Peptides against a protein of PDB entry 7QUU. Designs and how they scored, part 35

Target 1, 43 residues: chain A of PDB entry 7QUU
Amino acid sequence: DAVEPSVEKEYKKIISFRDTVFEGKHQQFLVPNNVRLKFLRDR

## One batch from the design tools (peptide; made by RFdiffusion4, then SolubleMPNN)

Design b2_p19_7_s3
Fold by OpenDDE base, seed 4:
Structure b2_p19_7_s3 (fold): chain B 43 residues (1-43), chain A 19 residues (1-19)
Amino acid sequence: as target 1 above (43 residues)
Amino acid sequence: GKLYEELKKKKEEEEKRKK
């Protein structure tokens, strides 16, 4: 089944965010990985 | 939080598939 364009867009954002946080890929924030991971873990 | 656990789980599953 064709995925709705809105759902595909949100999926891509989630993957990009995951990679930034857990692997440091495409990192947009100059924040240490341990600080970033702690911030998310507390949410 | 919930988002962290969901993203962590997805990462671990992806890493497991790549091994």
Scores: peptide ipSAE 0.037, ipTM 0.337, DockQ to the pose 0.033; fails the geometry check
Fold by OpenDDE base, seed 5:
Structure b2_p19_7_s3 (fold): chain B 43 residues (1-43), chain A 19 residues (1-19)
Amino acid sequence: as target 1 above (43 residues)
Amino acid sequence: GKLYEELKKKKEEEEKRKK
């Protein structure tokens, strides 16, 4: 069965988010990396 | 938070598999 396009899309978002936060590879968040990391660590 | 630690762990595991 083909993975539902919703699940694949969510997975891609999680990977993109991770890469944005830890590697700075994406411009998904328009805030400094230190602020991003603080925001995540506080959660 | 929990999400940060989970994402950090997943990143470290992926980096270990790519080496």
Scores: peptide ipSAE 0.039, ipTM 0.331, DockQ to the pose 0.031; fails the geometry check
Fold by OpenDDE base, seed 2:
Order: structure tokens, then C-alpha cells, then sequence
Structure b2_p19_7_s3 (fold): chain B 43 residues (1-43), chain A 19 residues (1-19)
């Protein structure tokens, strides 16, 4: 079954966010990894 | 938080699939 385009778009956003936070991908500015991980761990 | 744990789990699962 083809995944609905809406679900695929949401999945891509989640993956992009994960990469930004955990791998430093798609960052517009430099943030230390420990600071990013702490910020998320509290949520 | 909840989001952190979900994203961490997804990252670990992807890393396991790449090995």
C-alpha cells in the first residue's frame, strides 16, 4: 500500500529534526552537541 | 522529554539497520 503523501511529509520532517539535533545536520549556526542534547532531554 | 526518547530510539534503529 502506498503511504499517503501527508504521512511521508511528516516522516521527512521528523527525520530532518533528528538529524539536526543528533548529527548537526541542517544547522544554521554552531551549537555544542551537549547543549542540544540537554535541551531535548528535558522535553 | 518524550520527543527526545522517540528521536533517540529512531536514530539507534537506523544505525542498527546500517550495520
Amino acid sequence: as target 1 above (43 residues)
Amino acid sequence: GKLYEELKKKKEEEEKRKK
Scores: peptide ipSAE 0.038, ipTM 0.344, DockQ to the pose 0.034; fails the geometry check
Fold by OpenDDE base, seed 3:
Structure b2_p19_7_s3 (fold): chain B 43 residues (1-43), chain A 19 residues (1-19)
Amino acid sequence: as target 1 above (43 residues)
Amino acid sequence: GKLYEELKKKKEEEEKRKK
């Protein structure tokens, strides 16, 4: 089944976020990685 | 938070599939 374009876009955002957090592949935030990871762990 | 743990789990599962 073809994934709806809206769901695919949302999935891509989640994957990009994951890669930013765990692989450091994206510098979306001008925040040190340790601070960013702490912020996420507190949620 | 819960989202962080879910993303972490998904990352670990993906890494296991790539090995």
Scores: peptide ipSAE 0.037, ipTM 0.332, DockQ to the pose 0.034; fails the geometry check

Design b2_p19_7_s4
Fold by OpenDDE base, seed 3:
Structure b2_p19_7_s4 (fold): chain B 43 residues (1-43), chain A 19 residues (1-19)
Amino acid sequence: as target 1 above (43 residues)
Amino acid sequence: GKVFEEKKKEEEKRKRELE
């Protein structure tokens, strides 16, 4: 499906955020170590 | 914990639905 270029940019940001928070692999976003879900790892 | 692994799997599922 042809996704609108504005919507595609937002999806790329969401995917990049998820990769940074859950996988720690994304270098484009400096997610602070306290925001990296330590509170979920301890559960 | 188990909650982290469940949330990770849920987010990975939603990632595949957006790609």
Scores: peptide ipSAE 0.035, ipTM 0.430, DockQ to the pose 0.031; fails the geometry check
Fold by OpenDDE base, seed 1:
Structure b2_p19_7_s4 (fold): chain B 43 residues (1-43), chain A 19 residues (1-19)
Amino acid sequence: as target 1 above (43 residues)
Amino acid sequence: GKVFEEKKKEEEKRKRELE
């Protein structure tokens, strides 16, 4: 199924945000270092 | 830790399901 270009853009934003929270790879989302999932890294 | 790697794999799976 061809995903509508609008929906694909929203999915890409969500994915990029998740990657930022876990890996800090996407500087596009200024996720503060205190909001990053550091508590999971220690487990 | 092990919990981080598990959650990372779960989110990577969800990423592939949304692409």
Scores: peptide ipSAE 0.038, ipTM 0.438, DockQ to the pose 0.032; fails the geometry check
Fold by OpenDDE base, seed 4:
Structure b2_p19_7_s4 (fold): chain B 43 residues (1-43), chain A 19 residues (1-19)
Amino acid sequence: as target 1 above (43 residues)
Amino acid sequence: GKVFEEKKKEEEKRKRELE
């Protein structure tokens, strides 16, 4: 299915955010190491 | 913890569904 270019741009942001938060990969969003979901890591 | 690894795996699955 041809995804609209606006929707594709939003999906790329969501993917980049998930990578930064869960994998610690700095892509489009710079999340500091101390803000990466430490409260989940300790569970 | 176990909750983090489970949530990470769930989000990695959802990532592949959006790519």
Scores: peptide ipSAE 0.038, ipTM 0.428, DockQ to the pose 0.030; fails the geometry check
Fold by OpenDDE base, seed 2:
Structure b2_p19_7_s4 (fold): chain B 43 residues (1-43), chain A 19 residues (1-19)
Amino acid sequence: as target 1 above (43 residues)
Amino acid sequence: GKVFEEKKKEEEKRKRELE
């Protein structure tokens, strides 16, 4: 499906945020250490 | 733990639906 370039940029931001929170691989978003779900790693 | 891996798998599924 042809996604508009504006919508594609927003999806890339959401994906990068998720990758930063769960995988720590994407540095494009500075997720604060308190927002990182570190407490779930021990569960 | 199991809760983290389940949440990670759910978010990876949503990632594939948005790509």
Scores: peptide ipSAE 0.033, ipTM 0.424, DockQ to the pose 0.031; fails the geometry check

Design b2_p19_8_s1 (from b2_p19_8, 10 letters changed)
Fold by OpenDDE base, seed 2:
Structure b2_p19_8_s1 (fold): chain B 43 residues (1-43), chain A 19 residues (1-19)
Amino acid sequence: as target 1 above (43 residues)
Amino acid sequence: REKELEEARKKLEELKKKE
């Protein structure tokens, strides 16, 4: 089992967060649609 | 706020292209 370096694990989390928030791709972070829509409307 | 979100998206996309 190749233990992915800590940096690559953190990078994968950042990309999964991007995809969830900006592209609407639910990968690892379950952001509720109501919270996402509020976050996008309030700015 | 939409501009700040677009800039943040752009920075995260540039990080993806460096992998």
Scores: peptide ipSAE 0.021, ipTM 0.378, DockQ to the pose 0.059; fails the geometry check
Fold by OpenDDE base, seed 1:
Structure b2_p19_8_s1 (fold): chain B 43 residues (1-43), chain A 19 residues (1-19)
Amino acid sequence: as target 1 above (43 residues)
Amino acid sequence: REKELEEARKKLEELKKKE
């Protein structure tokens, strides 16, 4: 199914957000592991 | 909260596999 170009752009943003927040692939968003783990562990 | 984040990560990986 050809995903509409609008929906594809939104998916790319979601994937970029995932890679930033969960994989730390972007050094500029390397929240120190202690601060990240605190935000993730407070629940 | 760790489970909610793991479930969210899993859903995002499933979306990536459909691209």
Scores: peptide ipSAE 0.021, ipTM 0.414, DockQ to the pose 0.074
Fold by OpenDDE base, seed 4:
Structure b2_p19_8_s1 (fold): chain B 43 residues (1-43), chain A 19 residues (1-19)
Amino acid sequence: as target 1 above (43 residues)
Amino acid sequence: REKELEEARKKLEELKKKE
């Protein structure tokens, strides 16, 4: 299945966000600290 | 909150296994 390059880019962002928020692994994308803190604070 | 975070982790792990 050729995943469209747009969809692959979105999956990579989701994975990088997961690793940043949940695992504390190296940020492949700059997730602003305020977004991380809001996500962890609101639920 | 903790259950919703665990469900979100599980969904994101399933996405990683498909890449």
Scores: peptide ipSAE 0.020, ipTM 0.392, DockQ to the pose 0.068; fails the geometry check
Fold by OpenDDE base, seed 3:
Structure b2_p19_8_s1 (fold): chain B 43 residues (1-43), chain A 19 residues (1-19)
Amino acid sequence: as target 1 above (43 residues)
Amino acid sequence: REKELEEARKKLEELKKKE
């Protein structure tokens, strides 16, 4: 299925956010450890 | 809330395997 180029761009942003917040693998977004741990604990 | 985050991770990982 040809995913529309707009939907593919939004999907890549969601994956980059996941890898930053949940896996800590994304070096492009320096999420401070205190903000990351607060986001994970306050839910 | 840790369970909701783990379920959200699992759904996003399943989406990544379909590309």
Scores: peptide ipSAE 0.020, ipTM 0.382, DockQ to the pose 0.072; fails the geometry check

Design b2_p19_8_s4 (from b2_p19_8, 9 letters changed)
Fold by OpenDDE base, seed 4:
Structure b2_p19_8_s4 (fold): chain B 43 residues (1-43), chain A 19 residues (1-19)
Amino acid sequence: as target 1 above (43 residues)
Amino acid sequence: DEEELKKALEELEKKLKEL
């Protein structure tokens, strides 16, 4: 199934966050308080 | 694969709630 473009955008944000926080790229990635990872629970 | 990605994202969601 094609991943919905909305879900793909959320994945890209989470990957970017992972890379920023866990790969030691010391950029303060401000996760917007509205990043709802709900799609990870519904699958 | 998609399942490994889901697991990595779930782990990241847990870590985000602990921050």
Scores: peptide ipSAE 0.030, ipTM 0.489, DockQ to the pose 0.034
Fold by OpenDDE base, seed 5:
Structure b2_p19_8_s4 (fold): chain B 43 residues (1-43), chain A 19 residues (1-19)
Amino acid sequence: as target 1 above (43 residues)
Amino acid sequence: DEEELKKALEELEKKLKEL
């Protein structure tokens, strides 16, 4: 199944979030304020 | 739960490696 390039970009951000929160990787992930992952809003 | 979220994120990582 071809994942849309937009969906792949969202998944890469989710993985970077995991690495920051759960692995203690202090990547300064500059999440642009306009790219809120919708799933973090509904929980 | 935080552990359930971690598992879901690991599954997404596996899918990203297959792309």
Scores: peptide ipSAE 0.064, ipTM 0.581, DockQ to the pose 0.086
Fold by OpenDDE base, seed 2:
Structure b2_p19_8_s4 (fold): chain B 43 residues (1-43), chain A 19 residues (1-19)
Amino acid sequence: as target 1 above (43 residues)
Amino acid sequence: DEEELKKALEELEKKLKEL
């Protein structure tokens, strides 16, 4: 099933956010220590 | 494009604080 281009764009933003948080590139984002970003992993 | 990404990241951060 082809994912709609709009949904793919939002997915790419979520992946970019994950990478940003894990790489520590954006210290301006206050991620709570208890938030497990495991659902943002590529399947 | 960079400013749109920053706004989307801020919205995602807000949603993460509600979990």
Scores: peptide ipSAE 0.036, ipTM 0.512, DockQ to the pose 0.031
Fold by OpenDDE base, seed 1:
Structure b2_p19_8_s4 (fold): chain B 43 residues (1-43), chain A 19 residues (1-19)
Amino acid sequence: as target 1 above (43 residues)
Amino acid sequence: DEEELKKALEELEKKLKEL
């Protein structure tokens, strides 16, 4: 059965949001280089 | 089901705004 073009469009949006949410949750806290370098100098 | 896809989209849009 051919998936209706409306349903395919909504599915593509769901995948795009899934990927954006996954990337945002797995964004390593980019400790600003200046803060990371402070923790390394105070040891 | 088109209504299931709409509900899943709304849930993901909500989660994206909470990041």
Scores: peptide ipSAE 0.044, ipTM 0.554, DockQ to the pose 0.033

## One batch from the design tools (peptide; made by RFdiffusion4, then SolubleMPNN)

Design b2_p20_1_s2 (from b2_p20_1, 12 letters changed)
Fold by OpenDDE base, seed 2:
Structure b2_p20_1_s2 (fold): chain B 43 residues (1-43), chain A 20 residues (1-20)
Amino acid sequence: as target 1 above (43 residues)
Amino acid sequence: FPKERKKILELEEELKKLKE
């Protein structure tokens, strides 16, 4: 059965919200590459 | 992130009702 256009719209809204929230929060906790590379050298 | 997870679950439940 074809997904109703209204259901597809609500699905896209959920995915957009998820991606915006989790990507934006992930970026706040991103360790700078220089700090990460230092940590890998100290191991 | 408990607040954001709660909002996703609310939207998923709304989507479930639209598919019924």
Scores: peptide ipSAE 0.047, ipTM 0.614, DockQ to the pose 0.038
Fold by OpenDDE base, seed 4:
Structure b2_p20_1_s2 (fold): chain B 43 residues (1-43), chain A 20 residues (1-20)
Amino acid sequence: as target 1 above (43 residues)
Amino acid sequence: FPKERKKILELEEELKKLKE
């Protein structure tokens, strides 16, 4: 059965929410590459 | 992230009911 356009829109919102939340949370723990390179030079 | 995971599961259950 073809998924109704309304149900497909709600599914896309759930996926977008998941991706935005987990990516945004993960980025807070990522050390930027420029900072990593600074630590390697200062050794 | 237990709060965010819980919210995703709730939304997936709502989506399942809309497809039935």
Scores: peptide ipSAE 0.041, ipTM 0.593, DockQ to the pose 0.033
Fold by OpenDDE base, seed 5:
Order: sequence, then structure tokens, then C-alpha cells
Structure b2_p20_1_s2 (fold): chain B 43 residues (1-43), chain A 20 residues (1-20)
Amino acid sequence: as target 1 above (43 residues)
Amino acid sequence: FPKERKKILELEEELKKLKE
């Protein structure tokens, strides 16, 4: 059965939410290259 | 991320009901 366009839109929103939340949280643990390079120079 | 995973599962269950 073809998924109704309305249901497909809601599915896409869920996937977008998932990806945004996980990516945004992952980035908080990523040390920016410039900051990492500073720590390496300070040692 | 246990809270976010829980919310995704809830939304997937809601989508399943909308496809029925």
C-alpha cells in the first residue's frame, strides 16, 4: 500500500528530529580542531 | 541518549497507528 503523503511527512520529521538531536549532542563532545591544537601547544 | 531514544520509539509507534 502506498504510504499517504501525510504519513510520509510525519516520518520525515521524526528522522530529522533524530538526526538533529544526535548530531547536535555529538558535536558538544567534539573538540574543535583549533582548541585541540591549543592543548597540544600548551604541553 | 536514553531520553531521545524513548521519544523516537514513541513517535514510531504513533506512525504505526497512522498507517493502520
Scores: peptide ipSAE 0.041, ipTM 0.593, DockQ to the pose 0.033
Fold by OpenDDE base, seed 1:
Structure b2_p20_1_s2 (fold): chain B 43 residues (1-43), chain A 20 residues (1-20)
Amino acid sequence: as target 1 above (43 residues)
Amino acid sequence: FPKERKKILELEEELKKLKE
């Protein structure tokens, strides 16, 4: 069965929201390479 | 991320209703 255009539109919004939230939240836990390298050098 | 997960679940429930 073909997915109704309205349902597909809402699905795309959910996926876009999920991905944006995931990416934005994941980036908050990424340590910049320069900071990581400094930490390893100071160890 | 409980707030964001809750919002996704609400949207998925709405999507389920649109498929009925």
Scores: peptide ipSAE 0.047, ipTM 0.612, DockQ to the pose 0.035

Design b2_p20_2_s3 (from b2_p20_2, 9 letters changed)
Fold by OpenDDE base, seed 1:
Structure b2_p20_2_s3 (fold): chain B 43 residues (1-43), chain A 20 residues (1-20)
Amino acid sequence: as target 1 above (43 residues)
Amino acid sequence: YEEERKKEKELLEELKKLKA
């Protein structure tokens, strides 16, 4: 099934968030849900 | 950044599967 363009856009934002936060990090950490949701709204 | 783009595409495909 084809994914709706709006949904695909949000998936790309999630990937961008991951790359922005975790690229170059030496350790894994939990990102709070409120921070994730704010990122999705601001992008 | 060819490897990074491959991983991005792979993740997108997995997310598509989870949505379905």
Scores: peptide ipSAE 0.055, ipTM 0.558, DockQ to the pose 0.038
Fold by OpenDDE base, seed 3:
Order: C-alpha cells, then structure tokens, then sequence
Structure b2_p20_2_s3 (fold): chain B 43 residues (1-43), chain A 20 residues (1-20)
C-alpha cells in the first residue's frame, strides 16, 4: 500500500527524533522520558 | 552511512506495519 505524503512526513520526523535524542547525530533537546516511545529507545 | 540508512529503512517498515 502507498503511504500518504502526510504520513511519510511524520515518519521522517520520528526518524529525526531518534537521531537527535538517542544517537546524538544532531543537537540534543531535553525530552521528558515519559514522551519517548520505547520502540525508538530500543534502536 | 550504510548502517544508518539500513536502520532508517527498518524503522520506516515497522512504522508502516504499526499504521496498518
């Protein structure tokens, strides 16, 4: 199934969030632990 | 770069499955 452009944009934001918060590839921001998705922390 | 792109593709596929 084709992914709608709006949904794909949100997925890219989630990937960028992972890189920023967990991999340190970008400037890290203070994000509360309770708003971090477990499946992103495990990658 | 290659390992990072592989992880990105894997994440996109898992998110796609989560949406379905």
Amino acid sequence: as target 1 above (43 residues)
Amino acid sequence: YEEERKKEKELLEELKKLKA
Scores: peptide ipSAE 0.056, ipTM 0.538, DockQ to the pose 0.046; fails the geometry check
Fold by OpenDDE base, seed 4:
Structure b2_p20_2_s3 (fold): chain B 43 residues (1-43), chain A 20 residues (1-20)
Amino acid sequence: as target 1 above (43 residues)
Amino acid sequence: YEEERKKEKELLEELKKLKA
């Protein structure tokens, strides 16, 4: 079965967060409620 | 369920490789 589009969006946000940390940025990374790893946690 | 979890992990690793 294909990965759900909502799960894919969540992973893309995880990658964005990782990149921010790797670049040494100390800004807050806001993840909207619709992309907050709810599918990953529930599975 | 276990197959879905496997594919989710695979997707995450692929995305990590593409952006690294």
Scores: peptide ipSAE 0.050, ipTM 0.535, DockQ to the pose 0.053; fails the geometry check
Fold by OpenDDE base, seed 5:
Structure b2_p20_2_s3 (fold): chain B 43 residues (1-43), chain A 20 residues (1-20)
Amino acid sequence: as target 1 above (43 residues)
Amino acid sequence: YEEERKKEKELLEELKKLKA
């Protein structure tokens, strides 16, 4: 069965948040620099 | 950006399969 559009939007947010926190990419969320993981930031 | 977007779409489809 297809996932509801609301759930799909949340999955996209999770992916974007992951990239922001771990890799410092896709900065759609306001995440402070001190919260990002240093060893993954430049990957 | 295009390569990242492709990987994001792939992951999204995998997450949909896990939710189903």
Scores: peptide ipSAE 0.057, ipTM 0.559, DockQ to the pose 0.040

Design b2_p20_3_s4
Fold by OpenDDE base, seed 2:
Structure b2_p20_3_s4 (fold): chain B 43 residues (1-43), chain A 20 residues (1-20)
Amino acid sequence: as target 1 above (43 residues)
Amino acid sequence: KKEEEKRKLEEELKRLEELL
């Protein structure tokens, strides 16, 4: 199934945010809660 | 306070990883 380009973009933001938090990287990626909740609803 | 906020975020990201 081809993931819509919008959902793929939201996924990449969530992964980048995860990696920032878990790897202790100080570069805060702001993932808006609405983008996260949209990705989880569209999956 | 900041450590609890960090823990809540890590728990939330862990739940997301199980859904991914």
Scores: peptide ipSAE 0.022, ipTM 0.398, DockQ to the pose 0.253
Fold by OpenDDE base, seed 5:
Structure b2_p20_3_s4 (fold): chain B 43 residues (1-43), chain A 20 residues (1-20)
Amino acid sequence: as target 1 above (43 residues)
Amino acid sequence: KKEEEKRKLEEELKRLEELL
């Protein structure tokens, strides 16, 4: 099943954000508003 | 405080990965 290119792009952003947080990198990550986790709305 | 926030973030990310 071909994942739509939009959904794949959002998934790659979520994984990149996870890795940034786990590595303790304080890099400002631009999460799309539609994929923004609740804890990221409160920061 | 920061370590507890990190743990909550890890748990929310894990729940998101189970929904994708």
Scores: peptide ipSAE 0.021, ipTM 0.394, DockQ to the pose 0.039
Fold by OpenDDE base, seed 3:
Structure b2_p20_3_s4 (fold): chain B 43 residues (1-43), chain A 20 residues (1-20)
Amino acid sequence: as target 1 above (43 residues)
Amino acid sequence: KKEEEKRKLEEELKRLEELL
């Protein structure tokens, strides 16, 4: 079954957010709160 | 601590996937 192009775009955003937050926590980088808020608004 | 934070993030992501 081909995943709808809209759903695939939302999964790519979730994966990119996961990787940014996880890398940020591992590197002791403070992921700014505005990045989390932008992700939740762009959903 | 890092493993518990990883688990909490995976649980939050799974809840977001169930809403798509």
Scores: peptide ipSAE 0.025, ipTM 0.437, DockQ to the pose 0.257
Fold by OpenDDE base, seed 4:
Parts: sequence; C-alpha cells; structure tokens
Structure b2_p20_3_s4 (fold): chain B 43 residues (1-43), chain A 20 residues (1-20)
Amino acid sequence: as target 1 above (43 residues)
Amino acid sequence: KKEEEKRKLEEELKRLEELL
C-alpha cells in the first residue's frame, strides 16, 4: 500500500521535529503556521 | 517549568509516532 505523498511528508516533518527536540537543540522552530501539522493545529 | 514542558512535548511526539 503506497502511503499517500501527503502522509509521507507529514511523517518526515514529525521525525525531523522529534530529532530536534531530543537533540536538545532549542532552535526555536518557528514552525511557520503553514508547516504546522494539521493534527497539531486542531488541538 | 521548561523541563516539564519538554517532557510533555516528548510524550506527545511519542504518541504521534505510534499512530503513523
């Protein structure tokens, strides 16, 4: 089953965000509001 | 406060990875 290209892009963003949080690199990810994952927006 | 916020964020990220 091919993961929809939208879901794969969202997954890659979650992994990148995780790696940044775990590395203790407080780059203030100004996750631009347009890059904020839909499920994090709806909370 | 900052360490507790970090822990909560790490727990939320882990839950999101289990859903993908």
Scores: peptide ipSAE 0.023, ipTM 0.421, DockQ to the pose 0.034

Design b2_p20_4_s1 (from b2_p20_4, 8 letters changed)
Fold by OpenDDE base, seed 2:
Structure b2_p20_4_s1 (fold): chain B 43 residues (1-43), chain A 20 residues (1-20)
Amino acid sequence: as target 1 above (43 residues)
Amino acid sequence: FEEERKKIKELLEELEKLKK
């Protein structure tokens, strides 16, 4: 099934967030306010 | 961080299930 473009966009954000938080690459990527994972707010 | 790590892993696993 083709992942909806909205879900793929959130997936890419979660991967980027994972890589930032788990890999210990403490490069504070200024997560644009528009990159706030909606799924992390709704649970 | 530990709870956030767990939650991200759960979300990644759910998204991998949706991608198959």
Scores: peptide ipSAE 0.033, ipTM 0.510, DockQ to the pose 0.037
Fold by OpenDDE base, seed 3:
Structure b2_p20_4_s1 (fold): chain B 43 residues (1-43), chain A 20 residues (1-20)
Amino acid sequence: as target 1 above (43 residues)
Amino acid sequence: FEEERKKIKELLEELEKLKK
């Protein structure tokens, strides 16, 4: 089944966040604002 | 941080189930 383009876009953001926080590919404090998930802003 | 990390792992597992 083709994942809706909206769901695929949010999935790509979650993967980019995972790579930043868990794989150490970027400094944990250098998360770009465009990669920040909405549910992390609502808290 | 730990609670947010747990919630992100749950959301990743749910999204992987939707890709099958």
Scores: peptide ipSAE 0.026, ipTM 0.486, DockQ to the pose 0.036
Fold by OpenDDE base, seed 4:
Structure b2_p20_4_s1 (fold): chain B 43 residues (1-43), chain A 20 residues (1-20)
Amino acid sequence: as target 1 above (43 residues)
Amino acid sequence: FEEERKKIKELLEELEKLKK
């Protein structure tokens, strides 16, 4: 099944954010609202 | 879809553990 382009975009944001955290670019980990997955929220 | 949702949930949980 092809993943919806919206889900792929949200996934890529999380991966990019993960990589940024592991690179030590964040002193404190706050999941910013732009990295929060909308499709994981209960509707 | 379900496997990707699972992987993303696991990643978010790991990220929340790094916050403590």
Scores: peptide ipSAE 0.022, ipTM 0.457, DockQ to the pose 0.151
Fold by OpenDDE base, seed 1:
Order: structure tokens, then C-alpha cells, then sequence
Structure b2_p20_4_s1 (fold): chain B 43 residues (1-43), chain A 20 residues (1-20)
């Protein structure tokens, strides 16, 4: 199964954000607007 | 595609658990 490049890009952003939260770089979990998954709403 | 969509949903659920 070839991953759509858009889906892979959104997944990499979520992983990077997760890792930043787990490293204690954020005092509060706030989902950035650039990590909001669009493809999960329309399918 | 479906397996990766599942992994993304699981990761989002884990992140929501950290917010509570």
C-alpha cells in the first residue's frame, strides 16, 4: 500500500508534536493548527 | 492506507489521554 504523501506528512507532524510533548517542552497539551488532520474529517 | 489511518487515530487518542 503506497501511503498518500499528504497523509505521511500529517503523520510525521503528529509524531514530532508527540515527541515534543513527552520531552516536557510544553506545560499544556495544545494541538497546533498545523497538526489538525483534514483527511480524517472528509473520509 | 487503513492501517496507517488506524495508527494515527491511536496516537491521537493517546494524546487526548495526556490532556485529561
Amino acid sequence: as target 1 above (43 residues)
Amino acid sequence: FEEERKKIKELLEELEKLKK
Scores: peptide ipSAE 0.023, ipTM 0.462, DockQ to the pose 0.191

Design b2_p20_4_s3 (from b2_p20_4, 8 letters changed)
Fold by OpenDDE base, seed 1:
Structure b2_p20_4_s3 (fold): chain B 43 residues (1-43), chain A 20 residues (1-20)
Amino acid sequence: as target 1 above (43 residues)
Amino acid sequence: VKKEREKIKELLEELEKLKE
């Protein structure tokens, strides 16, 4: 089953954001611009 | 495809709990 390239791209951003927050490299409320997702913009 | 959509949903729920 080929992963939809759009779904894989958003998945990689979500993991990168999670790992950055859990490593304490970002404040819990600061989403890095490179990993910012649309669903996190509207909240 | 289905398993990855489920994994994305789980990660979104984990990220939502970090804002509480």
Scores: peptide ipSAE 0.029, ipTM 0.509, DockQ to the pose 0.101
Fold by OpenDDE base, seed 2:
Structure b2_p20_4_s3 (fold): chain B 43 residues (1-43), chain A 20 residues (1-20)
Amino acid sequence: as target 1 above (43 residues)
Amino acid sequence: VKKEREKIKELLEELEKLKE
């Protein structure tokens, strides 16, 4: 199934956040401060 | 704090498995 480009972009931000916060991998993905992960609000 | 970090790790690992 082709993951929609919007969903893939959100996924890449989540993984970059994981790596930065938990693995100490400074992957320089500029997560814009205004992208509230909507996934964290609905669970 | 430690338990919340573990829960976020598990959720992010589940999200990785949903892409395979």
Scores: peptide ipSAE 0.023, ipTM 0.437, DockQ to the pose 0.034
Fold by OpenDDE base, seed 4:
Structure b2_p20_4_s3 (fold): chain B 43 residues (1-43), chain A 20 residues (1-20)
Amino acid sequence: as target 1 above (43 residues)
Amino acid sequence: VKKEREKIKELLEELEKLKE
């Protein structure tokens, strides 16, 4: 099943956010606006 | 709203699996 390119792009942002949070670089859950999942708002 | 909560839970579970 080909993952829609929009879904793959949002998945890459989730991974990047995970890595940034687990690296301890963000003590506050300030989701940067560039990592904000748009597809969670559109559904 | 209810479907969005379910989708957030699925994404959090996928994130936990990717932590191992």
Scores: peptide ipSAE 0.024, ipTM 0.457, DockQ to the pose 0.045
Fold by OpenDDE base, seed 3:
Structure b2_p20_4_s3 (fold): chain B 43 residues (1-43), chain A 20 residues (1-20)
Amino acid sequence: as target 1 above (43 residues)
Amino acid sequence: VKKEREKIKELLEELEKLKE
């Protein structure tokens, strides 16, 4: 099953966000407004 | 906003279970 390259980029952003949250390294993460996941709007 | 934050947490918890 070929994951669309656009969908793979969005998953990589979620994984990076997860790792930032769970590593506890950032008590405050500024999510840049341009990193907003588009597919989370339609669910 | 509050409902969207809760959905993001649920998706992050599902993605944590996929890391095991």
Scores: peptide ipSAE 0.024, ipTM 0.450, DockQ to the pose 0.040

